# Peptides against a protein of PDB entry 1IK9: the designs that were tried, part 8

Target 1, 211 residues: chain A of PDB entry 1IK9
Amino acid sequence: MERKISRIHLVSEPSITHFLQVSWEKTLESGFVITLTDGHSAWTGTVSESEISQEADDMAMEKGKYVGELRKALLSGAGPADVYTFNFSKESCYFFFEKNLKDVSFRLGSFNLEKVENPAEVIRELICYCLDTIAENQAKNEHLQKENERLLRDWNDVQGRFEKCVSAKEALETDLYKRFILVLNEKKTKIRSLHNKLLNAAQEREKDIKQ
Target 2, 207 residues: chain A of PDB entry 1IK9 as posed
Amino acid sequence: MERKISRIHLVSEPSITHFLQVSWEKTLESGFVITLTDGHSAWTGTVSESEISQEADDMAMEKGKYVGELRKALLSADVYTFNFSKESAYFFFEKNLKDVSFRLGSFNLEKVENPAEVIRELIAYALDTIAENQAKNEHLQKENERLLRDWNDVQGRFEKAVSAKEALETDLYKRFILVLNEKKTKIRSLHNKLLNAAQEREKDIKQ
Target 3, 195 residues: chain A of PDB entry 1IK9 as posed
Amino acid sequence: MERKISRIHLVSEPSITHFLQVSWEKTLESGFVITLTDGHSAWTGTVSESEISQEADDMAMEKGKYVGELRKALLSVYTFNFSKESAYFFFEKNLKDVSFRLGSFNLEKVENPAEVIRELIAYALDTIAENQAKNEHLQKENERLLRDWNDVQGRFEKAVSAKEALETDLYKRFILVLNEKKTKIRSLHNKLLNA

## One batch from the design tools (peptide; made by RFdiffusion4, then SolubleMPNN)

Design b2_p23_5_s3
Fold by OpenDDE base, seed 3:
Structure b2_p23_5_s3 (fold): chain B 211 residues (1-211), chain C 211 residues (1-211), chain A 23 residues (1-23)
Amino acid sequence: as target 1 above (211 residues)
Amino acid sequence: as target 1 above (211 residues)
Amino acid sequence: EEEEEEEKEEEEFEQKLKELEER
């Protein structure tokens, strides 16, 4: 089961933060459980897939689009843009919310909630879920941090090896050329010496023919 | 101000999870505010640096060691080892906790708490803090994940350049040696040819003299 | 043709060696 808790403000009680918990299985479209609390009282209702479908049809909205708006309203809370307005009557236990557009506000959904007999248990469970989520997220963060530190070390090690490889390649090329030049120069000197000996031998023969 | 919320079980009410919030400035040694809640009622007390010092002295414990035990008891909750036992009287508002060793249990600390008049506000603020902490931890997690992905790409890029550099170094060495051997063999052939010409010239001169 | 290519590669290599000797 997936769960999301968000802060909301009710039109009737704008001075007190309320918490809206939504719980669902796999997809919000398949239905969800909604819980509202003010930290003293709690109210819960179950919304079925059939109710979601009926609300979408009553609104003449495509079900996928409607569920997309439900997800934005119920799982994000009122974002900074006041795009969603929440209303709850403690007397009737009727919860409804509206989408506020520039020139038009319309009711997006409505739920009959029931007052929880033991709100303290619901509140404790909500706090437990928050604490568990904090612990899980901390453990993930510690893991990612250690992995970042590992990857940074591994990167530095390969970078250092790469720089050494570049330098070693340049040094190799320079050394090989220097060695080759030395050996070639010795051979060139020997060739020049042998050519001079041949020229001298030819000149001596030409002198011997000329007596 | 730093804050930690933990789950605890009270000896008097082992069936209901309580939450212990501790708030402090910089160090727990400088004093702290303790809040206990069951999700319906809340109790708060302030513990001063002087009280912490007095409790350490009364226990004949070094202050640093005592604060270390307070940190373990109050910030971690009862760990899986039941090392700390918590007691609270709703009648007297007296909170005390014990450290359980193998053969000895001893009182580690005691606090007089006051019942909060508006517990719902304390509970709402506690939930708000949990939700803020979740959001902050999620943002940190997303950042670390993106950084991990970046570091992994950067590592792969350098690794691929390193492998290319190694291969290019080996290829360079092989190519230079091959080219050098070719040039050297030509020069050796030319030297051999010139030596043969010198030998022939010497033999012809020796024939001309015998003639 | 192969001999002329080898001879050209050798001349280019000798020239590179000479340029390195003159540095």
Scores: peptide ipSAE 0.020, ipTM 0.825, DockQ to the pose 0.042
Fold by OpenDDE base, seed 5:
Structure b2_p23_5_s3 (fold): chain B 211 residues (1-211), chain C 211 residues (1-211), chain A 23 residues (1-23)
Amino acid sequence: as target 1 above (211 residues)
Amino acid sequence: as target 1 above (211 residues)
Amino acid sequence: EEEEEEEKEEEEFEQKLKELEER
């Protein structure tokens, strides 16, 4: 089961933060349980897949689009200020909500709720879920932080090896050229020495012909 | 102000989860506000730095060690099962807790609480704090996840550049040696040619002397 | 063609060696 708790303001009690809990299996489209609380009283209703389909039909809205709007209203928490208006009558237990656009406001949905006999149990379970979610998110944060620190070390190690490889490539090129020049200069010296010996031999032959 | 909410079980009501909220400025040693709730009623007390010092003295415990034990009891939540036992009388509003070791159980602290007139307000604020903490931790998780993905990309990019640098270094060495061998072979051929010319000139001179 | 290209690569390499002797 998936669950989302949101803070909402009711038009009837704008000074008192209410909490809207929605719980569902896999998709909101398959139905959901809605719970409203003010920290003293609680009200719960079950919304079936058939009711969601009927509300979509009554709105002349495609079901997937309607469920998408429900998800934004009921699961987003405080969206942009005043985009969703929530209404609840404690007397009739009738909950309804509207979407306020710049030029058009329309009812998005309506649900009948029932007053919970033991609201303290619902409130305790809600707080427990919040504390469990905090603990789970903290454990995820600590894991992600340790992984970030590992990835940063691994990056620094590879970066340092890369910089050493670049420098070693340049040093290799320079060293090889210096060694090659030394060997070439030895061969050039030997060529020059052999040319001088040829010149001397030619000069000696020219002396022997001139007697 | 720092704040921690923990689930506790009271010896008097072991079937009902209670919530222990502790709030403090900078350090627990400087005093704290303690709030207990069962989701219907709430009780609050203020513990001063002087009371913490007095409890440490009464225990014949060093203050820093005592505050360290308070931090474990009041902020750790459900530590290892049964290490801390919590007691509360709704009649006297007396809260006390014990540390249970294998061979020794002792009272760690005791506080007088006062019943809150509007427990729903305390409960709503507590739920608001939980929801704010969830939202903050989710934002941190999303940030850390994006940073992990960035660091992983950056690591892969540097690793790929490093592998290319290694291959390019080996290719450079191989290419330079091949080119150098070609130039050396040309110079060796020229040396051999000059030696042959010297041998021919010596043979011609030996013919001219015999002639 | 391959021998002329090898001879040209040798000359370019000797020229690079000479430029390194002059630094």
Scores: peptide ipSAE 0.019, ipTM 0.825, DockQ to the pose 0.041
Fold by OpenDDE base, seed 4:
Structure b2_p23_5_s3 (fold): chain B 211 residues (1-211), chain C 211 residues (1-211), chain A 23 residues (1-23)
Amino acid sequence: as target 1 above (211 residues)
Amino acid sequence: as target 1 above (211 residues)
Amino acid sequence: EEEEEEEKEEEEFEQKLKELEER
């Protein structure tokens, strides 16, 4: 089961932070359980897949788009843009929410909730879920931090080896050329010496022929 | 201000999860505010640095060691080892906790709490803190995940460049040696040819002298 | 180790050069 808790402000009680819990299986489209609390009282309702389909049809909205709006309204928390307005009557237990656009406001959905008899259990379970989520996220953070530190070490090690390889390649090329030039110069000197010996021998033979 | 919320079980109400909030400035040794809640009622007390010192003295425990035990008892949550037992009387508002060792149990500390008149505010604030902590930890997780993905890409890029550098170094060495051998062989052939010409010239001169 | 491998490669190079000179 997936769950999201969000802070909301009710139009009727703007000074009191309310908490909206939504619980669902895989997708919000399949239906969900909504729980509202003010930290003293709690109210719960179940929204079926058929109700979601009916609300989409009544709005003349495509179901996937409607579920996308439900997800934004019910799961995102109050993003800094007051795009969604929440209304709840404690007397009628009627919950409804509106999407506020620049030029138009419209009701996105409405649900009948039931007052929870033991709100303390719901509140305790909600706090437990928050504490579990904190612990899980902390463990993930510590793991990711250790992995980050490992990857940084591994990167530095390979980078250092790469720089050494580049320098060693340049040094190898330079050294091989220097050594080759030395050997070539020796062979060129030997060739020049042998040519001079041949020229001298030819000149001596020409002298011996001339008696 | 630092804060930690932990789940505890009271000896008097073992079936009901309680939440223990501790709030302090920099160090627990300087004093702290303790808040207990069951999701319906809340109780708060302030523990001063002088009370912490007195409790340490009464226990004949070094203050730093005592604060270390307070930190484990009050901040760690119920670790899987029931090392700490919590007691609270709703009638007297007296809170005390014990350390359970294998052969000895002893009272670690005791505090008078006061019942909060508006527990819903305390509970809402506690839930808000949990939701803020979740959001902060999620943002850190997303950041660390992106950084890990970056570091992994950077590592793969450098590793691939390093492997290419190694292969290019080996190829360079092999190519340079092949080229050098070819040029050296040409020079050696020329030296051998010149030596043969010198030997022939010497033999012809020896024939001309005998002639 | 890396310096000993470089020194060994240098000695092998000098030997290959010397073998190329003697041949």
Scores: peptide ipSAE 0.017, ipTM 0.821, DockQ to the pose 0.042; fails the geometry check
Fold by OpenDDE base, seed 1:
Structure b2_p23_5_s3 (fold): chain B 211 residues (1-211), chain C 211 residues (1-211), chain A 23 residues (1-23)
Amino acid sequence: as target 1 above (211 residues)
Amino acid sequence: as target 1 above (211 residues)
Amino acid sequence: EEEEEEEKEEEEFEQKLKELEER
């Protein structure tokens, strides 16, 4: 089961933060359990897949688009844009919410909730879930941090090896050329010496012919 | 102000998870505010630096060591090791906790709490803090994940450049040697040709002398 | 001695070159 807790403000009680818990299996489309609390009382309702489908049909909205709007309203919390307005009557236990656009406001959905007999259990479980989520996220953060530190070390090691390879390549090229020049110069000197010996031999032969 | 919320079990109510909030400035040694809640009622107390020092002195424990034990008891929650036992009387509002070692159990500290008149506000604020902490940790996780993905790409890029550098070094060496051999062989052929010319010239001169 | 050492280095270098030609 997946869960999301959001803080909301009710039109009826704008000074009191309420918490909206939504719990579902795999997808919100298949239905969900909604729980509302003010930290003293709690109210719960079950929303079926059929109710979601009916609300989408009543709105003349495509089901996937409607579920997308439900997800934004119920799982995102009221973002800073007040795009969603939440209403709840403690008397009727009727919960409804509206999407407020610049030119169009409309009811997005409505649910009948039931007052929980033991709200303290619901609140304790909600706090437990928050603490568990914090612990899980902390463990993930610590893991990711250690992995970042590992990857940074590994990057530095490869970078250092790469720089050494570049330098070694340049050094190799320079060394090979120096060695080649030495050997070539020796062979050029030997060629020059042999040419001079040939010239001298030719000059001596020309002297021997001239007697 | 720093804050930690932990779940605890009270000896008096082992079936009901309680939440222990500790709030402090910089260090627990300077004093802290403790809040206990069961999701219905809340109790708060302020613990001063002087009380912490007095408890350390009463225990004949070094203050830093004592604060270290307070940190383990009050901030870690009851770890799975039941090393810390928590006691609270709703009647007297007296909170005390014990450290249980294999051979030694002792009272680690005690606090007088006051029942909060509006526990719902404390509970709402506690839930808000949990939700804020979740959001902050999620943002950190997303950042660390993106950084991990970046570092992995950067590592792969450098690794690929390194492998290319290694291959290019080996190819350079091989190419330079091949080029050098060609030039050297040309020079060796010229030397051999010049030596043969010298030998022929010497043989002709020896024929001319015999002639 | 230096000329013999240079000739040996040249022979070793030529031998390494030959070993590289034979690979």
Scores: peptide ipSAE 0.020, ipTM 0.825, DockQ to the pose 0.041

Design b2_p23_5_s4
Fold by OpenDDE base, seed 1:
Structure b2_p23_5_s4 (fold): chain B 211 residues (1-211), chain C 211 residues (1-211), chain A 23 residues (1-23)
Amino acid sequence: as target 1 above (211 residues)
Amino acid sequence: as target 1 above (211 residues)
Amino acid sequence: SEEEEEEKEEEEFEKKLKNLEES
């Protein structure tokens, strides 16, 4: 089961932060359980897949688009843009919400909720879920932090080895050329010496022919 | 202000998860505010630095060690090892906790709490803090995840460049030696040719002298 | 590209080698 808790403001009680819990299996499209609380009272309702389909049809909206709007309204919290307005009557237990666009407001959905007999249990379980989520996210963050520190060390090690390899390649090339020039110059000197000996021998032979 | 919420079980109500909030400035040693809730009622007390010092003295414990035990008891939650036992009387508003060791149990601390007049506000604020903490931890998690993915890509890129540099160094050495051997062999051939010409010229001169 | 750098290193080597043959 997936679960999201969001803070909302009710039009009737704008000074009191309410919490909207939505619980669902795999996809919100298959239906969900909605729980509303003010930290003292709680109200719960179940929304079926058929009700979601009916609300989409009544709105003349494609189901996937409608479910996309439900996700934004019910799971994102009322973002600071007040795009969604929430209404709840404690007397009728009727919950509804509207999407506010620049020139048009329309009802996006409505639910009949039931007052929970033991709201303290719902509130405790909600706090437990928040604490569990915090602990899981902290453990993930500690893991990712340690892994990032490892990866950064490993990157710096390889980078330093790479720079040493580049420098070693350049040094190798330079050393090999220097050694080769020395050996080549010895061979060139030997060739020049042999050529001079040949020229001298030819000049001596030409002198010996000229008596 | 720093804040930690933990779940605890009271000896008097072991079936009902309670939540212990501790709030402090910089260090627990300077004093703290403790809030207990069962999701319906709330109780709050303030513990001063002087009370912490007095409890440490009464226990004949060094203050830093005592504060270390307070942190474990009040901020870690009752870990699964039941090392800390929590007691609270709703009638007296007296909260105390014990450390259970293998052969010895002792009172670690005690607080007079006051019943909160509007527990719903405390509960709502506690849930808000949990939701804010979840959002902050999720944002940190997403950041660390993106950084992890970046560092892993950067590591793989440098590793690949390093491996190419190693291979290029070995190839360069091999190629330079092959090319040098070719040039060196040409010079050796020229030296051998010149030496043979010198030997022939010397043999001809020795023939011309014998002639 | 890495191939263009390798090809340039080869051309520079051939130039260095040729200059070493000519002196």
Scores: peptide ipSAE 0.017, ipTM 0.816, DockQ to the pose 0.035; fails the geometry check
Fold by OpenDDE base, seed 4:
Structure b2_p23_5_s4 (fold): chain B 211 residues (1-211), chain C 211 residues (1-211), chain A 23 residues (1-23)
Amino acid sequence: as target 1 above (211 residues)
Amino acid sequence: as target 1 above (211 residues)
Amino acid sequence: SEEEEEEKEEEEFEKKLKNLEES
């Protein structure tokens, strides 16, 4: 089961933060349980896949698109743009929410809730879930931080090896050329010496022919 | 201000999870505010630095060590080892906690609390803090995850450059040696040719002298 | 050490060079 808790403001009680918990199996489309609380009272309702399909049909909206709007409304709360407005009557236990667009607002969904007999248990369980989620996220953060530190060390080690390899390549090229020039110059000197000896031998032979 | 919320079990009510909120400025040693809740009622007390010092003195414990025990008890809750036991009287509003060691249990501290008039507000604020902490930790997790992915890419890029540099160094050495051998062999061939010409010239001169 | 490997590579180079001179 997946769960999301969001803070919402009710049109009827704009001064107090309410909390909307949504619980579902795999997808919100298969249905969900909503729980509303003000920190003193709690209300719960179950929404079936059939009800979601009916609301989508009543809106003449494609089911996947409608579920996408439900997901934004119920799982994000009224996000930073106040695009969703929440209404709840404590008398009728009727919960409904609207999408506010620039030129039109429309009801996105409505649910009948029931007042929870023991709201303290629901509130305690909600706080427990928050604390569990904090602990899990902290453990994940500590893991990711240690992994970042490892990856940074590994990067520095390879970078240092790469820089050494570049320098070693340049040094190798320079050394090989210097050594090549030295040996080539020795061979050139030997060729010049042998050529001079040949010229001298030819000059001596020309002298011996000239008696 | 720093804050920590922990789940605790009261000896008087072992069937229901209570929540212990501790709020402090910089260090727990400077004093703190404790809030206890069962999800319906809440109780708050303020503990001063003077009270912490007095409890440390009464225990004949060094203040820093005592604050270290307070930190473990109050900020971790009864950790996985049930080392700390919490007691609260709803009648007297007297809160006290004990450290359980293998052979001895002792009172670590005691506080007089006051019942909060509007527990719903305290509970809502506590849930808000949990949701804020979840959002902050999620944002940090997403950042660290993206940074890990970046560092892994950067590592792969440098590793691939390093491997190319190694291969290029080996190829350079091999090419330079091949070129060097070719030029050296040309010079050796020229030296051998000149040496043979010198030997032939010497043999012809020796024939001319024997003539 | 890296220096001992460089010195060995130098000695091998000088040996290769010398063998090329004698060959």
Scores: peptide ipSAE 0.017, ipTM 0.818, DockQ to the pose 0.041; fails the geometry check
Fold by OpenDDE base, seed 5:
Structure b2_p23_5_s4 (fold): chain B 211 residues (1-211), chain C 211 residues (1-211), chain A 23 residues (1-23)
Amino acid sequence: as target 1 above (211 residues)
Amino acid sequence: as target 1 above (211 residues)
Amino acid sequence: SEEEEEEKEEEEFEKKLKNLEES
């Protein structure tokens, strides 16, 4: 079961933060359990897939779009833009929420809740879930931090090997050219020496012909 | 102010998870506020640095060691080894905890708490803190995930450049040796040609002298 | 021809060698 807890403000009790828990299997579209608490009392309702479909039909909204709006309203909490307004009657246990746009407000959904007999159990379980989620997220964070540190070391090691390879390539080119020049200069010197011997032999032959 | 919430079990109420909140400034040694809740009632006590020092003296324990034991008891919760046992009297509001070792149990500390008049405020604030902590840890986790993905890309890019540099170094060495052998072979051919011309000139001169 | 390209590459290599002798 997936779960999301959000803080909400009720129009009737704007000074008291309420908590909205939604729990569902795989998709919100298949239905969900909604729980509201003020930290003293709790109220729970079950919303079926058929009720979600009926609310979409009553709104003349496509089901996938409607479920997308439910997800934003119920799982994000009221974001800083007050896009969603929540209402609850403790007397009727009727919960409804509205989407507020600049020029249009409309009811997005409504649910009948039931008062929980032992709200302390719901509150304890909710706190336990929060503490478990904190511990799980801390463990994930510590793992990602260690991976980050590993990847940074591995990056520095490869970067240092790359820089050494670049420098070694340039040094190799320079060294090979220097060695090649030395060997070429030896061959050029041998060629020059042989040319001078040929010139001297030709001059001696020309002297021998002239007695 | 730093804060830690832990789940604990009371000896008197082992079926009901309690929550122990500890809040402190910089160090637990400077004193702390302890809050206990069962999700319905709450109890709070303030523990001063002087009380911590007195409890250490009463135990004949060095203060730093005592504070180290307090930190383990109050901030880790009872770990899976039940090393710490918690007791609370709702009548006297007396909270005490014991360290349980294999052959020795001893009282580690005791605090007088006061019943909170509006426990719902404490519970709401505690849930808010948990939700805020979850959101902060999620944001850190998402940041670390993005950094890890960046570092992995950067590592792959440098690794690919390094492999190309290695291959280019080997190719350069091979190419330079091939080119150099060609030029050397040309110079060797010129040297061989000049030697043959010298041998022919010497043979012609020997014929001219015999003639 | 491949031989003319090899001869040009050899001339460029000799030219690079000569420039390195003069630096």
Scores: peptide ipSAE 0.020, ipTM 0.820, DockQ to the pose 0.041
Fold by OpenDDE base, seed 3:
Structure b2_p23_5_s4 (fold): chain B 211 residues (1-211), chain C 211 residues (1-211), chain A 23 residues (1-23)
Amino acid sequence: as target 1 above (211 residues)
Amino acid sequence: as target 1 above (211 residues)
Amino acid sequence: SEEEEEEKEEEEFEKKLKNLEES
């Protein structure tokens, strides 16, 4: 089961933060459980897939689009632009919410909730879920931090090996050229010496023929 | 101000999870505010630095060690080994906790709490703090995830450059040696040719002298 | 010919070596 808790403001009690818990299986489209609380009282309702489909049909809205609007309204809480307005009557236990656009407000959904007999249990469970979520997120943060530190070490190690490889390549090229120049110069000197001996021998032979 | 919320179990009500909120400035040693709640009622007390010092002195415990025990008891909640036992009287508003060791249990601290007039406000604020903490931790997780992905890309880029540098170094060495062998062999052939011409010239001169 | 290309590569290589000797 998936769960999301959001802060909302009721039009009837705008000074008192309310908490909207939504619980669902896999997809919000398959139905969900809503719990509303003010930290003293709690109200719960179950919404079926058939009710979601009926609300979409009554609105003449495509079901996937309607579920997309439900997801934004119920799981995001009051967005920063008050695009969603929440209403609840504690007397009738009727919960409804509107989408506010520039020129049109329309009812997006409505549910009958039931007052919970033991709101303290619901509130305790809600706080427990928040604390569990904090602990899980902290463990994920610690894991990601350790992975960041590992990846940074691994990067520094490869970078240092790369710099050494570049320097070693340049040094190798320079050393090889220097060594080969020395060997070639030795061979050039031997060639020049042998050529001079051949020229001298030819000149001596030309002198011996001229007697 | 720093804050920690923990789940605890009271000896008097072990079936009902209680929440222990501790709030402090910089260090727990400077004093703190305790709030206890069962999700219906709340109780709050303020503990001064002087009270912490007095409790440490009464225990004949070094203050830093005592604060270390307070930190474990009050900020960790009930550890997995029930090392800390919590007691609260709703009648007297007296809160006390014990450290349980194999052969000795001892009172670690005790505070008088006051019943909060509007527990719903305290509970709402506590839930708000949990939701804020969840949102902050999620933002940290998203940041760390993006950094991990960046570091992994940077590592792959350097690794690929390193591998290319290694291959280019080996190729350079091999190519230079091959080219130098060719040039050296040409020079050796020229030396051999010139040496043979010199030997032939010497043999012809020796024939001309005998002639 | 392959031999003329090898001889040209050797001459270019000798020229590169000579330039390194004069520097």
Scores: peptide ipSAE 0.020, ipTM 0.819, DockQ to the pose 0.045

